# Peptides against a protein of PDB entry 6GMG, part 12

Target 1, 331 residues: chain A of PDB entry 6GMG
Amino acid sequence: DSDDRVTPPAEPLDRMPDPYRPSYGRAETVVNNYIRKWQQVYSHRDGRKQQMTEEQREWLSYGCVGVTWVNSGQYPTNRLAFASFDEDRFKNELKNGRPRSGETRAEFEGRVAKESFDEEKGFQRAREVASVMNRALENAHDESAYLDNLKKELANGNDALRNEDARSPFYSALRNTPSFKERNGGNHDPSRMKAVIYSKHFWSGQDRSSSADKRKYGDPDAFRPAPGTGLVDMSRDRNIPRSPTSPGEGFVNFDYGWFGAQTEADADKTVWTHGNHYHAPNGSLGAMHVYESKFRNWSEGYSDFDRGAYVITFIPKSWNTAPDKVKQGWP

## One batch from the design tools (peptide)

Design b1_p10_1_s3 (made by RFdiffusion4, then SolubleMPNN; from b1_p10_1, 5 letters changed)
Fold by OpenDDE base, seed 2:
Formats: structure tokens, sequence, C-alpha cells
Structure b1_p10_1_s3 (fold): chain B 331 residues (1-331), chain A 10 residues (1-10)
């Protein structure tokens, strides 16, 4: 029950974090300790440490989405999302593969579709696009210049994104970023902004008008990336969880992981920050925990989800919520 | 896990 959510208390700015704990290859800590780390490492505005505000602490308290929320500065809109889907693998497996013992056709198709997504390639595509965007931002002092730079970059790379409409999330993402318009943020200067990445795990079978089987086992046709661009239409993602397959079974609505703008070329060495659930220290769920996971741990996901998307948004360069290097855990 | 619950802001 959302009624048990509590905003974590303020932490003194100078309070150092306690050591993180190992958890199945991840670094884990309680939310209050993450706030301490955040203040020491990620809180900087124009090079100055900041105490996490009450508003930011409230955002954080919402769980996994809260981690992305506090670091990106806005609630995730998921408009500019990328993935990679192996159509040939999908078709081949459907044709030549067989359902496992006891597996229904719907279960089989859902599983095959899930397995046909390549998380690493999806992440790589997002990084590629973010890189292009960052180049376009670098010397652009107004939105028009930014857009012109983007078009030039895309043309030079023969990228299919060049064919996107001006209203596409690809071109509109910057102008729709609140921090871009803020005086202490971008101040409408693209060169003050940088592209950042987060990931969302969610369920494909969200269409209430579809079959119960799709809601239970996945919709093989839903949330596929467009060929060439890798863009995923996220408009139908309503944060609807997987439908129970048995009485009493329940699934989580989504998972968010924060990557930011790490420069580590090896995907396997990148660190993803995420939360387990909303903060309910006096409730049945207990205190929120924050995890810093390597890509393999993050991309593995849970049975609750059969889709992963990598989303691009923007933050001011003056923020330190997306540093080039992220150290896992503490110290 | 069944213990993982995330909520959206009101």
Amino acid sequence: as target 1 above (331 residues)
Amino acid sequence: SSSKRNIEPP
C-alpha cells in the first residue's frame, strides 16, 4: 500500500556513507546511506556539494524510479527509448523451435520474443545516439543550432534517425526537458546540457483489449524497436504489470536503472543504480534499498518483465549526477 | 521478487 511510503530524513552534508554490502554481485545499501553517498559524490552543482533537498528525498522514496528521478531531475517520461530486436532469430525460433514440456503456445511465443531482444545492442544504440546528441549540443547556443547539428551528424553517419519528424521524441526531447529551460540549468543553451541514459524494464502484455494469454505470457509484437532507428514506441506503456498466472501471484509494474553518462567502453563494466521498492520502513516492505549493479546484473531483469528499453534524456552539465566514471559501492 | 513494489507519484 502506497500509504506506507515515507520520505527519508535529511542527512548532514558532511556525513560519510557506511560501507555498501555485497549482494549477488551487486553493491547494496539502505536508502539513507545512498543519500549520504549521493551528497558526497553526485550532489554537486557547479562543483559545490549540495544537501539532498526534501523534494529530492521524496522523489527518491518512490523506489527504483526514484533513483532515476532524483538523478535526472524529472520523472521519467520514457519518450526517447531504444532497443534491439533480432527479427531473424525470432522468426527462426518460432518456425523451428518447440514449446517446452507444459508450455503453452502463448508462453512459448512470449518467451521467444523476450529472448529475441538484445539488451547489449539496445544499450549500445542508446549510447551511440547519446554520443551524436552530445556532439550536436557542444557548440549549440540555441535550439535551432542544436537541431541543425543533429541533422548534419545524422546525415554524415547515414543514420535512419535523420528521417524522423520534427515532432519526434528524438528532436523534441531537449526542448521538453525542464532543466533545459531552468535558469540554473541549461538556461535554454544546449551547450550547457548533456545526454544521459537510463533503462526501464516493463511488461509487454499491457493491452487490456488483448487476450488473457498475452497479458499473462507477453505480447510478442509489442514494444519492438523500429528498424534502422531502434526507436521504441512507448506510448502504450501504462505501467501495467504482468497478469497473474496463478491465484495470489503478483508482479511488479516496472524497474528503472540509472546509467547517466559513463564513458566506460565495456558495457559489462558499466554501473547501473536502482532501487528495490518504495521506502516503507514501518511497513511490510521495509526500508528502501539501493543497488549499484553491473550491466549483466541489471540487464538480467526479472520474470516480471519481458521488455527492456534504454532511454535518453538530458541534464545540465553543471550537475554531477552523471559522471564519466561511477564507482560501485562504498568506499 | 514479490517484495519489490514500485509506485508512481500521485
Scores: peptide ipSAE 0.115, ipTM 0.804, DockQ to the pose 0.600
Fold by OpenDDE base, seed 4:
Structure b1_p10_1_s3 (fold): chain B 331 residues (1-331), chain A 10 residues (1-10)
Amino acid sequence: as target 1 above (331 residues)
Amino acid sequence: SSSKRNIEPP
């Protein structure tokens, strides 16, 4: 179904973007214009502006995941994911609440579970962990030093992550990052890397062995964060969309939003970059559009999804794909 | 909902 995907053409390095269009509190532009902005603002390697390569343009053309892909330098693995779930709220609502008129029990339970996730708290947890990791990276010149620093930081904060297995995604994430090993990237030097964040929205009811109701209305028990750490086991996320509840209904497989390493303390003022679909200018879907949304717009999500995760990965400090401040739109 | 279709790489 991706036969219509096209790689956007190269944009001249000195071409300035056209103004973005405001839409429902977010800034919107066509993918070609985003490439122009990206080259002006985010393309810098070791302080030098770069033209987006053909490979990067190809990555970008895959849609929302493409935005995260081109900025992180790798296809999302989603292994180091965080969320926040209010277990007490969930239990209380199930016990004392009731289905709405016309709502099935399964639909009710799925909705209650969805509403028991707190996107803001999940985001804050990821930022907290990223901050700890960045401190651990700062003066570490080999992986052993990084891990030692990380354990010390966690111990000082009495963080439950200190009890994670050495083979967990939490401790193995850096060594499994391709750019960490690259000569012009980290060059195996943790102090040359920084933690960055992106978010994924997806459907909980992906288990084919489960009931049809769970596939239609969500699996209340799936993809919950572990208490204390906030870690979400993403191993069962296979990009399976929600099952239709009525004839002709269809749902999207996932949504990705790029945050990077913004330092804005107010979550509501942070900017999230994402795409609508893969680039198909000659197909029925049309050209890919890129959105720069405030957190409120991003975290709202769609009915296609009942889970949100905030994922940590790493990029070289020499890249400018995750600046301290992101300006929404253009100019 | 917008006709969002996202694809995985080969």
Scores: peptide ipSAE 0.175, ipTM 0.828, DockQ to the pose 0.571
Fold by OpenDDE base, seed 3:
Structure b1_p10_1_s3 (fold): chain B 331 residues (1-331), chain A 10 residues (1-10)
Amino acid sequence: as target 1 above (331 residues)
Amino acid sequence: SSSKRNIEPP
């Protein structure tokens, strides 16, 4: 019931967060305290600390997607998404594997498909591409220069993305970023922008015309990355949750995690920021909590989801929502 | 967990 959503109140700009620390790889705090942290650490524009605006607080209040929304500056479109899928493993397990006791064939196939995705490799692919994009952005003062640089970088690396159509999300992503066009953002200057990464967990069995089994146990063929590029067609993702397998069972529609532009080379040490649910302090769900999770905690996901994608978007370099280093908690 | 609800903007 979205009717219980409340926008968190403003926090004074100089108010420090209450201390919180990570436990078992995850730090947790209430949304109001995260706003305090955000203002101290991530709010800076052109080096100046800013109070989180009412609009930004409203975005944040939407839950996990709100964390990505407030930090990226736009609602996620998920157009430039990457994943890694082990086709050989999938085929081999289907051929030689057997359903577990009590597991249906459809459940078995869905599980095998889920297990054939490699979250770490998917994340690494996104980081690789983001790095290429950042190099292409660095000295480009117009979109044409950016695209030329990008093509050159891809050619040098013999990357299959060089064969993508000019209209593909890969080449159009920058021009479709609102902050790129903003006067106080990129101002149509690619060199003022940087690539950032967030992740989405979602359900594969979203096709209403498909079998009930696919909706319940996953669609093994859905949302696979293209070979060579790693690109995932997200056009069929409509935020439809997994179908219940038993009466009273319910699943969440999606989960979003914000990575930004951390430079930590070890994936296991990277920090992902996400929320538990929309902010409903007076409702049954209660106040929104924000998590700062290590990659292992994030990538584990939930049974609600059988797909993970790592998405690239862009923010102005003048924003500090994607710093090189992210720390969990507050001392 | 069914307790986690995320919503799309209107």
Scores: peptide ipSAE 0.176, ipTM 0.832, DockQ to the pose 0.628
Fold by OpenDDE base, seed 1:
Structure b1_p10_1_s3 (fold): chain B 331 residues (1-331), chain A 10 residues (1-10)
Amino acid sequence: as target 1 above (331 residues)
Amino acid sequence: SSSKRNIEPP
């Protein structure tokens, strides 16, 4: 399957995109046309357009994760992840709800758990934290200053994240960002960096030592956010897909959506960029397509997944891969 | 089931 992957060819820097087409409420185009848009809109370094490099085109060719990869500058590590889970709703539905006709108990519990996550609140939590981080970055010229600022901001807001261990992904995230350390990136200056957000959809039932039912219908207890902070422990996410419930059934391992640093206050108006599959123009899957979806379209997800996380990472402010405003489609 | 196929880098 992976043997069919092809790196898209280079596009001239001055080539304008062809019009996108509508696809179920989202804008859709082939990967090469997205490269054209990317070069016109997102490629800027220090205000200058850049041709997408061969390396970046190769990253992009990996599919949905490739979109996040090329825009964030690194393969997603997913360590600083947020979600929102309604524990009271979950407990109440388990106690007072009933399985649907033909639904097993395990299937019922898995569904109830999935429905107890609030994607919008999870996204808003990530945006809140990213804003705090950006304020902490603004006047900090070394990591120590950044961390001090961050602690002060959290204290002022009475945020539970202030109680996180110093070794937590929350405090180590900037330090562990390659572009922060690069001379032409952050150059170890936090004030040259900004927080950005992407989302991952994945399956909860990944524990091979658990019951078959959990692997088929979800693990209701897995990948829940910590109370107060909203942090999700992603250490057990190994990109294992949902187990088949019938012969011949197969599920996808993950989906990624790029948000960046949009300032649109209305979540429903935010744009999420993602791919359908790896680029295989000569294979059975065909050419990769890129989608620009509104939040409603993105957060809906697929039956392949029962978890959504919103992840914070960092990019240099000199990059334009995460602009304040993202327009859907072309023109 | 989604028609998406995603892979990880080697």
Scores: peptide ipSAE 0.152, ipTM 0.821, DockQ to the pose 0.605

Design b1_p10_1_s4 (made by RFdiffusion4, then SolubleMPNN; from b1_p10_1, 5 letters changed)
Fold by OpenDDE base, seed 2:
Structure b1_p10_1_s4 (fold): chain B 331 residues (1-331), chain A 10 residues (1-10)
Amino acid sequence: as target 1 above (331 residues)
Amino acid sequence: PNSKRNITPP
């Protein structure tokens, strides 16, 4: 019950983190210790360390989404999302493959669809687009200049995103970012902003008007990326979890992983920061833990989810929540 | 209402 959620207490600015613990190839720590690390490493505004505010601690307390929330500065809207789907693989497997023993047709189709997504290519696409955006931001001092730069970059690369509507999430993402408009943020100056990436895992079978089988085993047609652009329409994602297949079974609603703006070229070496659940130290769930996972650990996901999207948003360059390099764990 | 509450398996 959300009623058990507690805001973690403040940590002194000078308090150093305790060592992280290894957990299934990840680095893991309790949320309070992550706050300590965050203050030492990620809290910097204009080069100065900041204590995590009560508001930020409250955001963080919501779990995996809280990690993305505190680092991006806003609750995830997930509007500018990318993925990669292998249509040929999907068609081939449906045609030539067979359900496993005891697997229903719906289970088979859902599984095949899930397996047809390529997380690495989806991530790569998001990084590519973020790079284009960052180039467009670099010397743009107003939104018009930014948009013009984007169009030029896309034209030069013959990118299908050039055909997107001006109102699309792609072109509107910057102006819809609160920190862009803040005086101590972007102050309406695109050159003060940078593109950052986070990922969301979620369930495809969220349409309540669809069959129960789709809700239980996935909707093979849902949340596919558009050809050429890689854009995923996230409008139907309402944080609805997978439906139980048996009595007593339950699934979680989503998972969020924060990447930021790491420059590591090898995807497998990138670090993704995420939380397990909302902070409930006095509840059945217990204290929130934060994980720093390599891409393989993050992209593996859980059976709760059959979709992954990589989302672009923006933060001020003055923030250090998205450094070029992220060190896993502590020290 | 969209839940901001998230739970991820260990």
Scores: peptide ipSAE 0.043, ipTM 0.763, DockQ to the pose 0.177
Fold by OpenDDE base, seed 1:
Formats: sequence, C-alpha cells, structure tokens
Structure b1_p10_1_s4 (fold): chain B 331 residues (1-331), chain A 10 residues (1-10)
Amino acid sequence: as target 1 above (331 residues)
Amino acid sequence: PNSKRNITPP
C-alpha cells in the first residue's frame, strides 16, 4: 500500500455538491465533491440520507474499485462474471488476418482476441441474467424459494445457466453476500435484495508459468466466457497487470465501473461511475477524481487491459446506491 | 498479494 493514500475528510450531510457537467460523454469531479453528491443522492437507507462513514470514505479512497466498493457494500469478489466472445470472428481473423506492420505474431493474436470480445453483448447478458435473478428474488422469502424460482425462470427461458452446479458462483452468489445476512440488510430475505451490475477491466496474461509473450501481449485463450452461459471463470484473476514491453513501461492492475440497476434500455445511454486512482492529495498522483461516463466512454477501456467482465452482485433494496436513473454531473 | 489500488491512465 502506497503510504500516500489518504482517506477523504467527512463532508457535512447537507452540503451540496459544486456544479459539474458532462463533456464528451464524461462528467468529472474531485472525490470530495462526489462524496457530497453521494450523500445527497445515493446515501439513503430506508429513505433517509446518511453521511458517508469513515469506513466508506476509506473504501472510496482506493480509486475505481473504491467507487464500486462503497456502492456495493463489499470489496468486489468478481465471482459471477459475464462476457461475450465471438469465436467465429476470432478463428476467422486468425486464419485470414495478418499482423500489422511491426506487429509480432503474439501481439497479433492478443489483439485479435481482445477485439473478439463484445462489451455491449457482455453487458446485455449480465442485464438479462440480473433481470431473471430479480424476478426470482421478488417473492422469495428464503434462499430455497429463491433458488427454486431461479431454476424455474431459467428453464422457461431455456437458459444454459439452469445446468450450473448448486455450488457454482451463480447459485451461491446471494448467500455469499454479506448484506444479505445483515439484520438491516436482507435479513436472509431474498425479496429484500436486488441484483446490481459492475464491470471490471483486467489483463488476460496473468499466468506466471506462461510465455513472456502472453504476459506482454495477452493470452488469447484466457478468461473466455463459457458457451451458452456467458460465465467467465475469474478464479485466475489475481490483479496482475500487463507485463511491460519496454523498460520503464508500467500498466495498471484493473479498472472498475459501477452501473448498479439502471433501467435505461439503450446501453449507450447508461452511466458508469468510476475513479482514476487512489486518493493522494499530497502525493504525486494528486486527489482522486470520480468519473461518470457513458457506456462508450467506459467500454473503450485502456491498453492496460484486454478483458472486460460484467459482474452481478446484490444489495438491499433499502439502499439507494443503485437507482433506476443515474444522472451525470450536478446542476 | 492482491492490490486494492488502481492508477488509471489519463
């Protein structure tokens, strides 16, 4: 942990945010101002505004993951992750495509693999599954009822997820959610919970036993979604960044974007909230900034990452961290 | 050990 991370100070509950507006699809503000917005808009528990606690401010201070952490109520486990991969495109491009000028074979394969992922379809799959889960939650007052409802919903839709093991991340996700078990959260009542979505960008070439080329340019075979389900095995994601290709080059380990439970049907109009880095107001990195990005801005990602996953978790319905509509900026 | 911190590119 860099010694220069600082927990943002408390903001008065009634302090309004300074105005900021989106530019080219992204709104940006300093973390302190986001805390003010969060307290006004997202902090509500059982309809009452809450001051962001010291613990929550500490979570937030970790950067992009902090935004997801404070809004989901737990550090991301990423166990229930979805993506979309076009296998036919991948095979075709490998067969018929050629490396660009100056591009190595490994670079070419890594790039083709990256380009074979469809972020929009991955997001759509996660939303589809979240919708099914929400229907299963709605009238279930114990976990058994939830699981039964879920299986029925999946069967009706002929969804391959119906064949997942009972111990799979898909079926175990709810029971493994701390807020589900909390008295002031779900209190073991599924009907008090709702599915929410966040996204993670990360590097595929994390296997230390693999070739240097895979670590530098990506592992074309890693972190692909399972056919039919769209599930990504995230067990091998250990937050290892891309290996440098030249001296002095460094890459970031991950990026997280919070979507929540927005109801906007057009993916391009959805808003993703994320941070640039950990809060270091007195350090070289400076103060943390929070971004509210449109899907295109978020999904573009960075060269640091060649994988995107869309992850489902759960929060209590009494929390307002995942509203139906998210607005960029502050008037 | 897994890092909880990120530094996103500009």
Scores: peptide ipSAE 0.043, ipTM 0.767, DockQ to the pose 0.177; fails the geometry check
Fold by OpenDDE base, seed 5:
Structure b1_p10_1_s4 (fold): chain B 331 residues (1-331), chain A 10 residues (1-10)
Amino acid sequence: as target 1 above (331 residues)
Amino acid sequence: PNSKRNITPP
């Protein structure tokens, strides 16, 4: 029902943001004010501030995915996704645990599966891989050199990703990034690119051919990471929301959080930027709000979702949408 | 609904 979606108006390049407001440990503001902050802090191309274009404002207007879209430069494809799943914990809890009062078996299994994912370890894995990729990019002036460097790095670390096929999302991710091929982007030079991270929350029970219980309470076997690599097959993610468990109940399809390339070693101190919904200032949903959350706030997620993935993509180093340090809120 | 359209809880 995005018929009410409106593209936020342009903000003057030199307009300073209004102060953000605290919201349950997060910093919150309206989308127009985020545009102001974005222009002051993240808009730089080759060191020069830029006004957010109409196209970028349109992307942003789509909500949480819009935040990732405008900062990554492309709509999320989610092909290179990582997570961490504790199989031993899962098996142990299923064996020794019991459904809570009023909890169905399917609900119990879905909950146990959800709780067996470790968001922090998933994030750490993505950061580890991004670091390897960044080292491989650093002195590579063509794709062949990048791939050779990457294979060497993985071999040195005895990383299971070294066994991935050349056509896998892992090795093909750079060549499939539009900004890598753009003249004003990477210009086919890997050393001009850097790896960045965003996260997606979504529902596991998306198979329409599965039981109603899986659609309502989750599919415990869906979207698990491969052992050793941590790669998640996202091909079955079709942005289908959780099925209602009661009349009148509705769930949202996904949530996206932008991390970029922060260097903060403490995961708990990292900042994640996300939106609440598409911009509908004259509609029932109202204006879009943007949140800057600490990792704890982001990783908690919502009951709408039982999976979290950490995705790697690439942006030109000349962009400032993924700085080393991100400050929460304004000022 | 357009799969690109985002709605998240507050």
Scores: peptide ipSAE 0.045, ipTM 0.774, DockQ to the pose 0.189; fails the geometry check
Fold by OpenDDE base, seed 3:
Structure b1_p10_1_s4 (fold): chain B 331 residues (1-331), chain A 10 residues (1-10)
Amino acid sequence: as target 1 above (331 residues)
Amino acid sequence: PNSKRNITPP
């Protein structure tokens, strides 16, 4: 989508990565070196190491979204998204709090809303739901069996997701996954699929019909999770960045982080893989870099964003793009 | 507008 975007060249299948660079608790490397790591660690299909295809390299070249794209096998649709919002904290702070010195009312409300989201609880909710889905997938050989298993699991846990409409992204997510329908993927067999997680950071104030203040400082009411389910309606996310508050100020549109299906129980020890920008080695942005961050580094986000969502999708179990354990950096 | 390309801070 950029004239200066370049697809990284192919890397030999047996080429080992160079060491990653430590940076502020993260491991960082150039995109070409990530491809080398990916081929050694994540490329396996049916237990066989694969060279990253030209198509996959092209997907990867799009930046942070490219990392999620190449590992999930599809461009993120973000339809099955979860978050956690502390409504009581929000109401209390609005009522009893006050703007900081020099902070406008709109800035204050936007900040309070941002701070009322709990990234850790949002992530835990997504993991909980993914676990339920994985149990429902295990012995299901058709979609009907999967849905029945899912409803049963939800009923046993008294989960509010059991009340979602049959056309809800929650129930339709599997059938809408291309790799589920592929012969070499799920082949319409749910038991061949597993749930995986990625995260998106984005701006709440995207409604052009809203006030300028909401576009600049956030929309406190936008992209909140439903209280019982934790589901976030992402339909209004149009990848619109935060509006500048001063001349020359600019914000980025989104950030994506790939988690996959790590089994590490401690959220703080989980590894999130993301990119800085699209690959433009001959352009002003330069070469794309890939980061492997701990949860604290990922969840901190940037001032560009006031929302974080944790999204569930599916990949074939035969893919190794979402291993149980992810090691940060190289070696 | 919906763009597939990404730019994020370092």
Scores: peptide ipSAE 0.041, ipTM 0.760, DockQ to the pose 0.197; fails the geometry check

